Peptides against a protein of PDB entry 6MBK. Designs and how they scored, part 164

Target 1, 240 residues: chain A of PDB entry 6MBK
Amino acid sequence: GFEMVNFKEEGFGLRATRDIKAEELFLWVPRKLLMTVESAKNSVLGPLYSQDRILQAMGNIALAFHLLCERASPNSFWQPYIQTLPSEYDTPLYFEEDEVRYLQSTQAIHDVFSQYKNTARQYAYFYKVIQTHPHANKLPLKDSFTYEDYRWAVSSVMTRQNQIPTEDGSRVTLALIPLWDMCNHTNGLITTGYNLEDDRCECVALQDFRAGEQIYIFYGTRSNAEFVIHSGFFFDNNSH

## One batch from the design tools (peptide; made by RFdiffusion4, then SolubleMPNN)

Design b2_p19_4_s3 (from b2_p19_4, 9 letters changed)
Fold by OpenDDE base, seed 1:
Structure b2_p19_4_s3 (fold): chain B 240 residues (1-240), chain A 19 residues (1-19)
Amino acid sequence: as target 1 above (240 residues)
Amino acid sequence: MKPPPAMESLVPVLHDLSS
């Protein structure tokens, strides 16, 4: 097993409570526990989602608003997860003026400016939507929607969103994966997949971990991380 | 819980559909 621990330098992570062997399935998260575009559609956001072209077109923004709505809901099922999320991120949206000046000498500056511009425009658009759209009146964020809120939600999603299959496996959707995304990062191979038969995200151990050791996983780039179906992530072609 | 800063900095640019 494992336990959630707030590590001194790394923040929240998972610690092994027993010895875990490499490739052992130690963590799984059923679909019902995920924050997905589908769960957003089924939430208080659903009516607005059904009428807003941007929410429909951009699953990451739908997740961002889902995250904001759930954060603003005291009785949200995902409150324990949301409270573990960072309050700030090392994303370009949080860069200070000096950091932006430094980037002006790099090729990345155009992408940073584009993200700033797009995020600001999206905020302005959705601020108006929240203020004027009939289906926004019931949103818990109706009277509290700042740029800082939006920046945080967008940054949370873009650093934690994962691509998983739909329930029928016919297409992919976006998901935040509670508990799993608490694992801190190490170099290695992706050891997480989606088991459609059991309808759950599954993570196998990257290496042996002893009782009391922190469990690390390899995120890849994290944003838009793609998970393969069940058999695709084993090292030695092991049947699982 | 938090990805490495280098990975966080390599975030995709969101498409501007706000018009």
Scores: peptide ipSAE 0.018, ipTM 0.540, DockQ to the pose 0.039; fails the geometry check
Fold by OpenDDE base, seed 3:
Structure b2_p19_4_s3 (fold): chain B 240 residues (1-240), chain A 19 residues (1-19)
Amino acid sequence: as target 1 above (240 residues)
Amino acid sequence: MKPPPAMESLVPVLHDLSS
């Protein structure tokens, strides 16, 4: 029903290969294809996760390390997805001196400095953990863990993480959703949800799309919580 | 592939549990 295309102005997106009707289920991603806190726990990162309080408390950091470990693993299932991710981002962690100077007159400067300081402290903490913790010796990033690596991973998660239900539906967890997050954004209604019966993320078409047209979705609003979350993902027990 | 541009600018501060 669709193909990946590089659009001149919007960058990579999805193009319809056939006519798609409004409300048609055109895209689904099973849980087994998602990068989640649970998949991080079940990976080479699992032993370290089980002994580090910060990884356990902060699912976004767990996902960041999951990305770094999988990126450093040539045989990772997620290599095709990871290779589609940007190498750099327009997040405050990548701001140059001139951009910071421009923001000095705004209230946003305090948030930028706080984010930078917190990220730097987290890096320093985990650098020491990776160098000294026994369970870190088996990590593929053991001999290559730079601030640039950490900044990239944190920014990737911050811009792409979503809330999904746990397998039993009792709680929410964090996930990166391959293929789905390649769709470009448009204004509209949220058309992405989670089907617990089939254990998959489901996206229905926002409108009719003809063969050859770019497929757009609405990502929804982002949470101003401890981390950025796409609110454009619904399940029955989700209090928005 | 990018999140909505308007939302990319609204980046919350990561909680620091390392201190």
Scores: peptide ipSAE 0.017, ipTM 0.528, DockQ to the pose 0.045
Fold by OpenDDE base, seed 2:
Structure b2_p19_4_s3 (fold): chain B 240 residues (1-240), chain A 19 residues (1-19)
Amino acid sequence: as target 1 above (240 residues)
Amino acid sequence: MKPPPAMESLVPVLHDLSS
């Protein structure tokens, strides 16, 4: 139904290989393919996670470390996904001096400084943890954990994290959703939900797409994007 | 490539766990 394509101006995206109708379930991603807080806990990071209060309290940081550990693992199941991720991001953590100078005239400067400060503090904390904690000894980060690594991982998670239900549906957890997050953004309504019966993320088409057209979705704010967990898909036909 | 989300300051503030 679709293929990954590098679009000149938009980077990687999905292109329809057949006609797709509005509201058609064209994309689904089983839980087993997701990078989640649970998969982080079940990885080499698990022992450290179980003993570090920040990793336990901040699922996004757990995902960031999970992403770094998997990136450093040649045999990682997620290597093909990780290789599709940008090497740099247009996030405040990557702003150049001129961009920061421009923002000094705006209210956004306080948020930028807060992100820099928080990220630097997190890095300093976890650098010490990785160097001193017994359960960090087997992490691929032990001898190579730079601020650039952390900045990249945090930015990757910040731009791609989503809320999904736990397997039992009792709580929400954070996930990176491979394949789905390759879709470029358009304005609209969330057309992605989680099917607990089939244990998969499901995406229905926001509009009709013809064969050869780029498939766009609305994923809201990527940071902690909320999906319809209980009520299925909400699509107002009048928004087209 | 997905556009960066709006500057969500969602780098969670480390609560000072030193207390």
Scores: peptide ipSAE 0.023, ipTM 0.557, DockQ to the pose 0.036; fails the geometry check
Fold by OpenDDE base, seed 4:
Structure b2_p19_4_s3 (fold): chain B 240 residues (1-240), chain A 19 residues (1-19)
Amino acid sequence: as target 1 above (240 residues)
Amino acid sequence: MKPPPAMESLVPVLHDLSS
């Protein structure tokens, strides 16, 4: 077993409540518990999603709005998960002027500016959509949609989105994986896959953990983590 | 979870829906 703990400097993480052996399947998350593009389509956001080409074309934005809608819903199933998310991120969208100045001499500055421009444009677009579109009237964020909200949601998705198979395994979709993404990162092998037969994300222990130890995993790049289907694991020794 | 020190994905460009 494991428990959620707020670790100093690392934020929320998982701590072992018993000894866990390497390669032990200690954590699994059924599809029904994931925040996915499909769950977004099936939520209060669904009607708007069905009529907005950007939401349809950009799964990450769909997830961002799904996250915002659920956050604004007191009775959301995902409230316990959402409450574990950081209120702010160390992403470029949160950089202060001085931090941006340090990057001016690097190629990274172009990416930062791109994120700023894209995010600002998206916010402006969706602000208008939320204010004017008939299917936005029932959204819990209708009367409260700030740039800070959008920045937070986009950053949450950017840092936590994962590629998982569709239910039929025919293609890949995007998901936030509650509970699993509470595990803090360490270098190693990806020990997370998606079991299509049981329709769940599965995580096996990277190493032995004793009771009381924090459980670390290697989840690859957080820009868009990819999982091997059919309970497979990806062995990547690269540090990201 | 705190993301690793990796390059984050860029927010995709806004689709031109005005045309």
Scores: peptide ipSAE 0.018, ipTM 0.549, DockQ to the pose 0.037

Design b2_p19_4_s4 (from b2_p19_4, 9 letters changed)
Fold by OpenDDE base, seed 4:
Structure b2_p19_4_s4 (fold): chain B 240 residues (1-240), chain A 19 residues (1-19)
Amino acid sequence: as target 1 above (240 residues)
Amino acid sequence: MKAPPAMETLVPVLHDLSS
């Protein structure tokens, strides 16, 4: 097994409680535990989602609002997961003036400015929506929706969103994967896939880990992780 | 969750549909 531990430099991570062998399926997360666009649609956000074109068009924003709604809900199933998320990020939306100035000579500055501008505009739009839309009245964030909230949620999603198959495998959807995304990164090969038969995300050990060691995984570049069949990682019952 | 120094993380720019 494993346990969640707050490591000094890495923050929260997973530590092995027993020896884990390479290629061992040590972690799986059923679809029902994932925060997805579908779970957002089925939540208190659902009525607003059904009437807002941006939420419908941008699954990442839908996830961001889902995350905010669940964070603001004391009885949310995902509270234990949400409490493990960073309170701030080392992403462009959090850059200080000196960091921005450093990037000013690079091509990255255009992306930084674009992200900042887009995020600010989105916040302004949704602030108005939350204040005026009838279906926003029941949202737990109705009376508390700051730019900092939005920046945090968007950054959380940008750094942690994954593409997973729909239940029927016909298309992809976006998901945050609790427990799994607590694993800190290491260089290596992707060892995570989606098992459609069992309807779960599966992670096999990249290497041997001894009891007491931190479990590291590699899941590629964050925010664009794909665990669909066409991405080359699909686990079935015959894979183990 | 942190990436090792040798690993780059991508923070995608969100499309601006609000304007």
Scores: peptide ipSAE 0.015, ipTM 0.537, DockQ to the pose 0.042
Fold by OpenDDE base, seed 1:
Structure b2_p19_4_s4 (fold): chain B 240 residues (1-240), chain A 19 residues (1-19)
Amino acid sequence: as target 1 above (240 residues)
Amino acid sequence: MKAPPAMETLVPVLHDLSS
């Protein structure tokens, strides 16, 4: 029903290979294909995760390290996904000095500086952890862990993390959703949910798309706190 | 894929990172 295309202006996106109707379930991603905090725990990062309080407390950082470990692993299952990620982001962590100077006149500067400070402190902490912790010795990051690596991973997670239910539905966890997050953004309603019965992320079409058209989705207002669940997981409770 | 403008997710730093 769709194919990955590198659009000249928008980068990678999904293009319809057939007509897709509004509200049609055109895309689903099983849990096993997601990069989650749980998959991080089950990866080469697992031993370190089990002993590092920050990784345990901050699922987004766990995902960032998971992403870095998988990126550094040539045989990673997620290599095809990781290769589609931007090399740079329009996030504050990538702002040039002139952009930061411009923001000095705005209230946003405090948040930008906070993010810079926090990210730098995290990097310094984890650099030491990677160098000294016994369980870090087997990480593919042991010999190459730069601030640029960390900035990229944090920015990747920041821009792409989603909240999904745990397998038992009792809690929420963080996930990167391959293939789904390749859809470029448009204004509209959230059309993505999680089907616990089938244990998959499901996306229905926001509108009719013709064959050859780019498929857009609404990511929602990704406020710092508003994971996709708060705005868009329509638990269709009505299937009972 | 243009990353949606990163809403400033302030990466929380655990207070213990100051040690």
Scores: peptide ipSAE 0.020, ipTM 0.542, DockQ to the pose 0.035; fails the geometry check
Fold by OpenDDE base, seed 3:
Structure b2_p19_4_s4 (fold): chain B 240 residues (1-240), chain A 19 residues (1-19)
Amino acid sequence: as target 1 above (240 residues)
Amino acid sequence: MKAPPAMETLVPVLHDLSS
């Protein structure tokens, strides 16, 4: 029903290969294909996760390390997805000196400095953990863990993490959603939810799309907090 | 792939539990 295409000015997106009707379920991603805190726990990172309080408390950092471990693993299931991620971001962690100087006249400078400080402290902490902790010895990043690696992983998660339900629906967890997060944005209503009965993320078409047209979705809003989360993702037990 | 600037957090904050 769709294909990945590099669009001029918009970058990578999805193009319809057939006519898609409004409200049609055109894209779904089963839980087994998602990068989640649970998949991080079940990976090579699992032993370290079980012993580190920060990985356990901060799901976004767990996802960042999951990305780094999978990127460093040639046989990772998620290699095709990871290769589609940008190598750099427009996040504050990538700001040049002139951009930071421009922000000095705004209240945003305090948040930027806080993010720099927090990220640097986290890197220093985990650098020591990776060098000294017994469960870190088997990590594929053991001999290659730079600040640039950590900055990239944190920024990848910060810009792409979503809340999804746990398998039993009792709680929420964090996930990266491959293929879905390649859709470019348009104004409209949120059309992405999680179907617990089929255990999958579901996206229905915002409008009619003809064969050859780019498929757009509405991302909703982003929020500042302990986690940067995509707003508007809804929990639904029914297929759309 | 990228959210529009109007819908993207301008200065996202990452909580620090490492201190």
Scores: peptide ipSAE 0.017, ipTM 0.523, DockQ to the pose 0.045
Fold by OpenDDE base, seed 5:
Formats: C-alpha cells, structure tokens, sequence
Structure b2_p19_4_s4 (fold): chain B 240 residues (1-240), chain A 19 residues (1-19)
C-alpha cells in the first residue's frame, strides 16, 4: 500500500502505491518492532538500567541510550530505521549562534539555555557513569560517547517519542515507532492509536490519498505524543 | 519525518543528578 521515498525537501516519507481511502487502516507496527523502554531494559543497556536511578526514572533518556547502543551495533535489528533518522535536527540544541542571538530578544532564550544546561549536565553525569560503572563496560559506546552523540540521541527521542501502553495495558511507556514515524506532517487530526488486542500501533488515513501521493499524518503534540490506550484512536486538533 | 518546530521543547532532568 505504500513505499519509503526520499523526498527532496522533506527527507524520507511514505508514498502511496495504491489509492487509500480516508479512515482506512493502511499502516500498523507490532510492538516487537518498536524501540521501547522495555526493549532498552532487555538490551545490553539492561544491567546498567537496573542500577541507575536516572535511567529508571526518565524513560526518554533510557530511549536515547538505547538508540545510541543500537546505532553502535552493526547487527542491530533497528539499523535500517536508524539510518533513516536525520543526522541533525531543527531543535534548540542545534541552533546556530545567529539563531540564538535572534532569540535573545524573546522569552524563548530562557528555555533554550535551560535545555542546553540540562542536556550538558545529563551528558556529564552519564559520561562519568559510562567511564566508571562496571555494567557500562559492555556498552558499544564505552569508548565513543561524545556530546554530539548524546545531543543527537536526545533530539531524536525528543522529536519522535510516543506514549503507548505497556503490554498488559496497566501503564504508559515510551516508544519510537519505526516506519510510522516516517510519515511527514500535515494539518488534521491524530489518526494513530494502539491496539492492545493485536499488540500493535495502528494508523488510519487522515484523508484520501491517490497512488503516487505522499501520505501525511498529523503529528499533534509530537514531543511525547499520546495514544489512546484503551479506546484506539484519539482525535485532537491541538496544532502548535 | 521532519522534526516539528521545537522552540518550546525541553529535555527534563531530575533535581538530583546522582546515582
């Protein structure tokens, strides 16, 4: 029903290979394909996770380290996904000096500085952990953990993380959703939910798409996007 | 997927960055 395409202005996206009707379930991603806090715990990061309270308390940081570990692993299942991720982002952590100067006249500068400070502090903390903690010795990033690596991973997670239910539906966890997150943004309603019965993310078409057209979704609030845990789909017009 | 505008997106931290 669709194919991955590198669009010149938009980067990677999905293109319809057939006509897709509005509200048609055209895309689903089983839990086993997701990068989650649980998959992080079950990875080479697991032993360190079990002993570091920050990794345990902050699922987004756990995902960032999971992403870095998998990127550094040539045989990672997620290599094809990771290779589609941007090398740089339009997030405050990547702002150039001129962009920062422009923001000095706005209240946004305080948030930017806060983000820089927080990210730098996290990096410094985990650099020490990686250098000194016994369970960090097996991490593929042990000898190559730079601020640029951390900035990239944090930005990747920040822009792509989603809230999904745990397998038993008892709690909410964080996930990166390969293939689905290749869809570029358009205005509309959130048309993605989680189907616990089939244990998969499901996306229905926002509108009719013809064969050859790019398939767009509405991001909504992308940072820590929420899915309906028990009711399937959430329809919200919360555009930023 | 392009990153959405993230001017107000912050990375949370714990109050105490110690293990």
Amino acid sequence: as target 1 above (240 residues)
Amino acid sequence: MKAPPAMETLVPVLHDLSS
Scores: peptide ipSAE 0.016, ipTM 0.544, DockQ to the pose 0.037

Design b2_p19_5_s1 (from b2_p19_5, 8 letters changed)
Fold by OpenDDE base, seed 5:
Structure b2_p19_5_s1 (fold): chain B 240 residues (1-240), chain A 19 residues (1-19)
Amino acid sequence: as target 1 above (240 residues)
Amino acid sequence: SRPTVEIRGKLMPAVLHSL
Protein backbone atom coordinates (compact mmCIF):
# COMPACT_ATOMS: atom_id res chain seq x y z
CA GLY B 1 0.00 0.00 0.00
CA PHE B 2 0.83 3.68 0.07
CA GLU B 3 -0.12 6.80 1.98
CA MET B 4 -0.27 10.50 1.17
CA VAL B 5 2.47 12.44 2.95
CA ASN B 6 3.49 16.07 2.96
CA PHE B 7 7.20 16.05 2.18
CA LYS B 8 8.76 19.31 3.41
CA GLU B 9 10.64 20.15 0.22
CA GLU B 10 8.52 18.37 -2.40
CA GLY B 11 5.03 19.04 -1.03
CA PHE B 12 2.47 16.26 -1.12
CA GLY B 13 3.59 12.86 -2.39
CA LEU B 14 2.96 9.15 -1.93
CA ARG B 15 4.95 7.00 0.50
CA ALA B 16 5.11 3.22 0.38
CA THR B 17 3.64 1.45 3.44
CA ARG B 18 5.11 -1.89 2.32
CA ASP B 19 7.77 -3.06 -0.07
CA ILE B 20 6.64 -2.60 -3.68
CA LYS B 21 8.43 -4.43 -6.47
CA ALA B 22 9.31 -3.04 -9.87
CA GLU B 23 6.45 -3.54 -12.37
CA GLU B 24 3.97 -4.29 -9.55
CA LEU B 25 0.51 -2.79 -10.08
CA PHE B 26 0.41 -0.75 -6.88
CA LEU B 27 -2.12 1.98 -7.86
CA TRP B 28 -5.28 2.05 -9.95
CA VAL B 29 -7.97 4.71 -10.34
CA PRO B 30 -11.38 3.77 -11.79
CA ARG B 31 -12.92 6.13 -14.39
CA LYS B 32 -15.69 7.07 -11.95
CA LEU B 33 -13.10 8.76 -9.71
CA LEU B 34 -11.55 10.84 -12.54
CA MET B 35 -12.41 14.42 -13.37
CA THR B 36 -13.02 14.19 -17.13
CA VAL B 37 -14.58 16.18 -19.94
CA GLU B 38 -17.45 13.67 -19.67
CA SER B 39 -17.91 14.29 -15.93
CA ALA B 40 -17.88 18.03 -16.76
CA LYS B 41 -20.68 17.46 -19.32
CA ASN B 42 -22.63 15.47 -16.73
CA SER B 43 -22.20 18.17 -14.04
CA VAL B 44 -23.90 21.53 -13.43
CA LEU B 45 -21.65 22.78 -16.26
CA GLY B 46 -23.37 20.45 -18.77
CA PRO B 47 -26.10 22.83 -20.00
CA LEU B 48 -23.55 25.61 -20.62
CA TYR B 49 -21.10 23.16 -22.21
CA SER B 50 -23.80 22.05 -24.66
CA GLN B 51 -24.24 25.66 -25.86
CA ASP B 52 -20.68 27.05 -25.72
CA ARG B 53 -18.45 26.27 -28.70
CA ILE B 54 -15.22 26.98 -26.81
CA LEU B 55 -16.04 24.58 -23.97
CA GLN B 56 -16.89 21.98 -26.61
CA ALA B 57 -13.72 22.58 -28.62
CA MET B 58 -11.30 22.93 -25.68
CA GLY B 59 -11.50 20.03 -23.24
CA ASN B 60 -8.82 21.62 -21.03
CA ILE B 61 -11.03 24.70 -20.50
CA ALA B 62 -13.97 22.41 -19.80
CA LEU B 63 -11.83 20.71 -17.11
CA ALA B 64 -10.81 24.10 -15.70
CA PHE B 65 -14.46 25.13 -15.32
CA HIS B 66 -15.35 21.70 -13.96
CA LEU B 67 -12.62 22.10 -11.34
CA LEU B 68 -13.91 25.58 -10.41
CA CYS B 69 -17.52 24.39 -10.15
CA GLU B 70 -16.55 21.42 -7.97
CA ARG B 71 -14.29 23.60 -5.78
CA ALA B 72 -17.24 25.94 -5.21
CA SER B 73 -19.50 22.98 -4.31
CA PRO B 74 -19.13 21.95 -0.62
CA ASN B 75 -20.69 18.54 -1.30
CA SER B 76 -18.52 17.76 -4.35
CA PHE B 77 -17.21 14.22 -4.48
CA TRP B 78 -13.84 15.70 -5.48
CA GLN B 79 -13.45 18.02 -2.47
CA PRO B 80 -10.82 15.76 -0.84
CA TYR B 81 -8.82 15.82 -4.09
CA ILE B 82 -9.26 19.57 -4.67
CA GLN B 83 -8.03 20.29 -1.13
CA THR B 84 -4.74 18.55 -1.99
CA LEU B 85 -4.11 20.78 -5.02
CA PRO B 86 -1.62 23.62 -4.68
CA SER B 87 -3.14 27.05 -4.06
CA GLU B 88 -0.44 28.54 -6.29
CA TYR B 89 1.80 27.18 -9.03
CA ASP B 90 5.30 27.74 -10.36
CA THR B 91 3.79 28.33 -13.82
CA PRO B 92 4.41 31.44 -15.97
CA LEU B 93 0.95 32.75 -15.01
CA TYR B 94 2.27 33.17 -11.45
CA PHE B 95 5.58 34.79 -12.35
CA GLU B 96 6.36 38.06 -10.67
CA GLU B 97 7.60 41.05 -12.64
CA ASP B 98 11.24 40.27 -11.85
CA GLU B 99 10.85 36.67 -13.06
CA VAL B 100 9.25 37.91 -16.29
CA ARG B 101 12.09 40.42 -16.73
CA TYR B 102 14.59 37.61 -16.31
CA LEU B 103 12.81 35.63 -19.04
CA GLN B 104 13.03 38.61 -21.44
CA SER B 105 16.61 37.52 -22.12
CA THR B 106 15.39 34.03 -23.11
CA GLN B 107 13.44 32.50 -25.99
CA ALA B 108 10.74 31.49 -23.47
CA ILE B 109 9.42 35.08 -23.29
CA HIS B 110 7.27 34.62 -26.40
CA ASP B 111 5.60 31.55 -24.91
CA VAL B 112 5.05 33.35 -21.59
CA PHE B 113 3.46 36.34 -23.32
CA SER B 114 1.30 34.03 -25.42
CA GLN B 115 0.15 32.21 -22.27
CA TYR B 116 -0.71 35.48 -20.52
CA LYS B 117 -2.53 36.79 -23.58
CA ASN B 118 -4.49 33.59 -24.17
CA THR B 119 -5.45 33.20 -20.50
CA ALA B 120 -6.55 36.83 -20.24
CA ARG B 121 -8.65 36.54 -23.42
CA GLN B 122 -10.26 33.32 -22.22
CA TYR B 123 -11.06 34.89 -18.86
CA ALA B 124 -12.62 37.96 -20.49
CA TYR B 125 -14.71 35.77 -22.80
CA PHE B 126 -15.95 33.47 -20.06
CA TYR B 127 -16.57 36.33 -17.63
CA LYS B 128 -19.04 37.69 -20.19
CA VAL B 129 -20.52 34.22 -20.78
CA ILE B 130 -20.99 33.64 -17.03
CA GLN B 131 -22.63 37.07 -16.65
CA THR B 132 -24.99 36.77 -19.65
CA HIS B 133 -25.69 33.13 -20.51
CA PRO B 134 -28.93 31.68 -19.04
CA HIS B 135 -27.31 28.33 -18.22
CA ALA B 136 -24.54 30.07 -16.25
CA ASN B 137 -27.07 31.14 -13.58
CA LYS B 138 -26.89 27.69 -11.96
CA LEU B 139 -23.09 27.66 -11.74
CA PRO B 140 -21.77 28.02 -8.17
CA LEU B 141 -19.16 30.48 -9.51
CA LYS B 142 -21.80 32.84 -11.03
CA ASP B 143 -21.15 35.64 -8.55
CA SER B 144 -17.50 34.78 -7.83
CA PHE B 145 -15.43 34.31 -10.96
CA THR B 146 -12.10 36.14 -10.71
CA TYR B 147 -8.99 36.06 -12.84
CA GLU B 148 -7.23 34.42 -9.88
CA ASP B 149 -9.81 31.62 -9.92
CA TYR B 150 -9.34 31.12 -13.64
CA ARG B 151 -5.54 31.31 -13.42
CA TRP B 152 -5.57 28.68 -10.68
CA ALA B 153 -7.90 26.34 -12.56
CA VAL B 154 -6.00 26.68 -15.83
CA SER B 155 -2.69 26.08 -14.04
CA SER B 156 -4.14 23.05 -12.22
CA VAL B 157 -5.33 21.54 -15.50
CA MET B 158 -2.17 22.47 -17.38
CA THR B 159 0.04 20.72 -14.82
CA ARG B 160 -2.20 17.69 -14.22
CA GLN B 161 -4.24 16.92 -17.36
CA ASN B 162 -3.80 13.54 -19.00
CA GLN B 163 -5.16 11.89 -22.12
CA ILE B 164 -7.28 8.81 -21.47
CA PRO B 165 -9.53 6.78 -23.76
CA THR B 166 -13.28 7.27 -23.87
CA GLU B 167 -15.32 4.40 -22.40
CA ASP B 168 -15.69 2.82 -25.84
CA GLY B 169 -11.98 3.31 -26.59
CA SER B 170 -12.84 5.06 -29.89
CA ARG B 171 -11.43 8.46 -28.91
CA VAL B 172 -9.20 10.19 -26.40
CA THR B 173 -10.47 12.59 -23.74
CA LEU B 174 -8.85 14.67 -21.01
CA ALA B 175 -8.76 13.73 -17.34
CA LEU B 176 -7.41 14.73 -13.97
CA ILE B 177 -6.41 11.59 -12.10
CA PRO B 178 -6.88 11.94 -8.31
CA LEU B 179 -4.43 10.17 -5.99
CA TRP B 180 -2.17 9.17 -8.90
CA ASP B 181 -1.18 12.76 -9.68
CA MET B 182 0.11 13.06 -6.10
CA CYS B 183 3.17 11.06 -7.14
CA ASN B 184 6.23 13.24 -7.57
CA HIS B 185 8.41 12.92 -10.64
CA THR B 186 11.63 11.07 -11.29
CA ASN B 187 13.56 10.17 -14.41
CA GLY B 188 12.53 6.88 -15.99
CA LEU B 189 9.88 5.35 -18.22
CA ILE B 190 6.14 5.90 -18.37
CA THR B 191 4.54 3.24 -16.16
CA THR B 192 0.91 4.38 -16.24
CA GLY B 193 -1.68 3.13 -18.71
CA TYR B 194 -5.42 2.80 -19.06
CA ASN B 195 -7.07 -0.61 -18.75
CA LEU B 196 -10.26 -0.49 -20.83
CA GLU B 197 -11.44 -3.92 -19.66
CA ASP B 198 -11.49 -2.81 -16.02
CA ASP B 199 -12.14 0.86 -17.00
CA ARG B 200 -9.32 2.23 -14.84
CA CYS B 201 -5.98 3.98 -14.86
CA GLU B 202 -3.22 1.58 -13.83
CA CYS B 203 0.23 2.48 -12.52
CA VAL B 204 3.03 -0.04 -12.11
CA ALA B 205 6.11 0.67 -10.03
CA LEU B 206 9.05 2.16 -11.93
CA GLN B 207 11.47 0.45 -9.54
CA ASP B 208 11.57 -1.35 -6.21
CA PHE B 209 10.34 0.85 -3.37
CA ARG B 210 10.87 -0.07 0.27
CA ALA B 211 8.40 0.58 3.04
CA GLY B 212 8.79 4.24 4.04
CA GLU B 213 10.22 5.38 0.68
CA GLN B 214 8.57 7.99 -1.52
CA ILE B 215 6.98 6.58 -4.67
CA TYR B 216 8.03 8.42 -7.80
CA ILE B 217 6.70 8.14 -11.34
CA PHE B 218 7.88 9.46 -14.68
CA TYR B 219 5.51 11.95 -16.34
CA GLY B 220 7.38 11.73 -19.65
CA THR B 221 9.54 14.27 -21.44
CA ARG B 222 7.59 17.49 -21.47
CA SER B 223 9.00 19.46 -24.35
CA ASN B 224 8.46 23.20 -23.83
CA ALA B 225 6.76 23.49 -27.23
CA GLU B 226 4.71 20.33 -27.38
CA PHE B 227 1.37 20.40 -25.73
CA VAL B 228 2.39 16.95 -24.50
CA ILE B 229 -1.09 16.20 -23.24
CA HIS B 230 0.44 12.76 -23.79
CA SER B 231 2.60 13.04 -20.66
CA GLY B 232 2.04 10.17 -18.25
CA PHE B 233 -0.45 7.98 -20.08
CA PHE B 234 0.25 5.36 -22.71
CA PHE B 235 -2.56 3.38 -24.24
CA ASP B 236 -1.36 -0.06 -24.81
CA ASN B 237 -3.68 -0.82 -27.61
CA ASN B 238 -4.05 -4.37 -26.43
CA SER B 239 -4.49 -5.49 -30.00
CA HIS B 240 -3.78 -8.86 -28.49
CA SER A 1 11.93 30.74 -6.54
CA ARG A 2 14.43 30.67 -9.39
CA PRO A 3 12.69 31.33 -12.69
CA THR A 4 13.10 27.94 -14.28
CA VAL A 5 13.65 28.49 -18.00
CA GLU A 6 11.54 25.37 -18.33
CA ILE A 7 8.07 26.60 -19.07
CA ARG A 8 6.49 24.10 -16.69
CA GLY A 9 3.18 25.16 -18.18
CA LYS A 10 1.66 24.00 -21.44
CA LEU A 11 0.17 26.84 -23.44
CA MET A 12 -3.56 26.58 -23.70
CA PRO A 13 -4.48 26.58 -27.39
CA ALA A 14 -5.52 30.00 -28.67
CA VAL A 15 -8.67 28.52 -30.23
CA LEU A 16 -10.52 31.78 -29.56
CA HIS A 17 -9.10 33.11 -32.85
CA SER A 18 -10.25 30.15 -34.93
CA LEU A 19 -13.89 30.47 -33.90
Scores: peptide ipSAE 0.023, ipTM 0.570, DockQ to the pose 0.028
Fold by OpenDDE base, seed 4:
Structure b2_p19_5_s1 (fold): chain B 240 residues (1-240), chain A 19 residues (1-19)
Amino acid sequence: as target 1 above (240 residues)
Amino acid sequence: SRPTVEIRGKLMPAVLHSL
């Protein structure tokens, strides 16, 4: 078993409540608990999604808007999950001038600037869409859609989105995976998969964890530059 | 031009029928 714990330095994470052995299936998350492009399409966002080419083409943006709509909905099923998300991120969209200056010495700076420009353009586009599109009138963010909202949602998705199969397994879609995504990163191997037979994400332990230890997972192969851009941190022991 | 940005987070591997 495990529990959610707020670690002082790492924020929310999962802590083992018993000894967990390597390769033990300790965590699974059924599709119905995921925030997916499909759940976005089936939400209040669905009518707008059906009309907006960018939402259709960019599942990550669809997830960002889904996240914003659900956050603005007091009775959302995902409220408990959303409340566990950081209010701010250490990602480039939150960088102060000094942090940007630090990155000027790195190859990441061009990607950071691109991310800034693209995010700003997306916000401006969707602000207009939300204000003018008939299907946006029912969105809970109609009168409350700030850049800060969008930055937060985009950053949440950027740091937490996952590729999963569609229900029929014929395609790949994007999902936020509640509870599972609370696992903080360590170096290792991918230990999470999607079981189509049971229609769930399944995570096996990367290593032995003792009761009281934090449970870590490997997020996948990333360069340090990619970690900064996509996850907002450097991992000193990153072998990639 | 359509404002696009690639956003990559966590990645899950291909479909597993059984672990």
Scores: peptide ipSAE 0.028, ipTM 0.581, DockQ to the pose 0.097
Fold by OpenDDE base, seed 1:
Structure b2_p19_5_s1 (fold): chain B 240 residues (1-240), chain A 19 residues (1-19)
Amino acid sequence: as target 1 above (240 residues)
Amino acid sequence: SRPTVEIRGKLMPAVLHSL
């Protein structure tokens, strides 16, 4: 029903290979294919996770480290997914001086600076942890953990993390959803849910898509400022 | 209907917490 395509200007996206009707379930992703806080705990990161209070408290950071560990692992199950991720992002962590100067006239500047400072502090903390913690010695990133690595992973998680239910449905956890997160954004309604019976993410088509058309989804209600801060883009048809 | 929890796509988290 669809294929991954590198679109000009938009980067990677999904293209319909047949006509897809509105509300048709065209895409699903089983839990076992997701990168989650639970999969991080079950990975080479697990021993460190069990002893680091920040990894335990901040699921997004746990996902960032999970992503880095898997990226550094040639035989990682998620290599095909990781290779589809942007190498750089238009998020505030990548802003040059000119973009920062532009934002100085906006209400977003304080959040941008806060994000940058927090990320830098987190990097400094985890650099020390990776250098000194016994359970960090087995991490594939032990000898290669730069700020560039960290900002990439944090930005990847920031732009792609989702809340999903735990297996028992009792709680929510954070997940990266491979293949699904390749859909670019358009205005509309949320068309993705988690099916607990089948233990999978399910996405229905927002509208009719013809064969050869790009498949878009709605990421949710966001202000333009939130798009800049969290996703690094403006959407002209954003009603907010 | 199958029990479905709405997934907010690409959650834009709040600014990363300080240490």
Scores: peptide ipSAE 0.026, ipTM 0.664, DockQ to the pose 0.078
Fold by OpenDDE base, seed 3:
Structure b2_p19_5_s1 (fold): chain B 240 residues (1-240), chain A 19 residues (1-19)
Amino acid sequence: as target 1 above (240 residues)
Amino acid sequence: SRPTVEIRGKLMPAVLHSL
């Protein structure tokens, strides 16, 4: 077993409530609990999704709008998950002018400026869509869609999106994985997969964890530049 | 402030391999 804990310096994470052995299946999340492109299509966003080419082509934007619609819906199944998400991020879309100046000497600067430009263009496009498209009238965000809302949703998806198989396993789709995405990072190997037979995400323990220890997972190989761009942090022990 | 899960470097999309 495990529990959600606010760790000093590390923020929220998972703590073991019993001894967990290496390779033990300690956490699983069924597809029905995930926020996916498919759940977005099946939500109040579905009619607009079916008519908007950008939502159809860009699953990350579809997830961002799904997240905004569910946040604005008091009866959303995902309210408990959404309330665990940060209100702000340390990602490039939140950088002050001085923070951007520090990146000017790095290879990341081009990607930062691209993110700013693309996000601003997307917001301007979707603001017009929300104001004018007939299927947008039913969205709970119709009367409240700010750049800050969009920036938050895009940053939430950017830092938390995962690739999972479709139900038939023929393709990949994008998902947010509640509870699992609370695990903090350590160096190691990927220990999370998708079980198609049981239709769930499965996470096995990277190592032995004792009762009371924080449970870490490996997020995959990333450069520090990629961590800044996609996750908003530097990892000091990053071997890459 | 709301207890917000610090988005630490979450997984860039782990391509969840089929286990």
Scores: peptide ipSAE 0.021, ipTM 0.598, DockQ to the pose 0.071; fails the geometry check

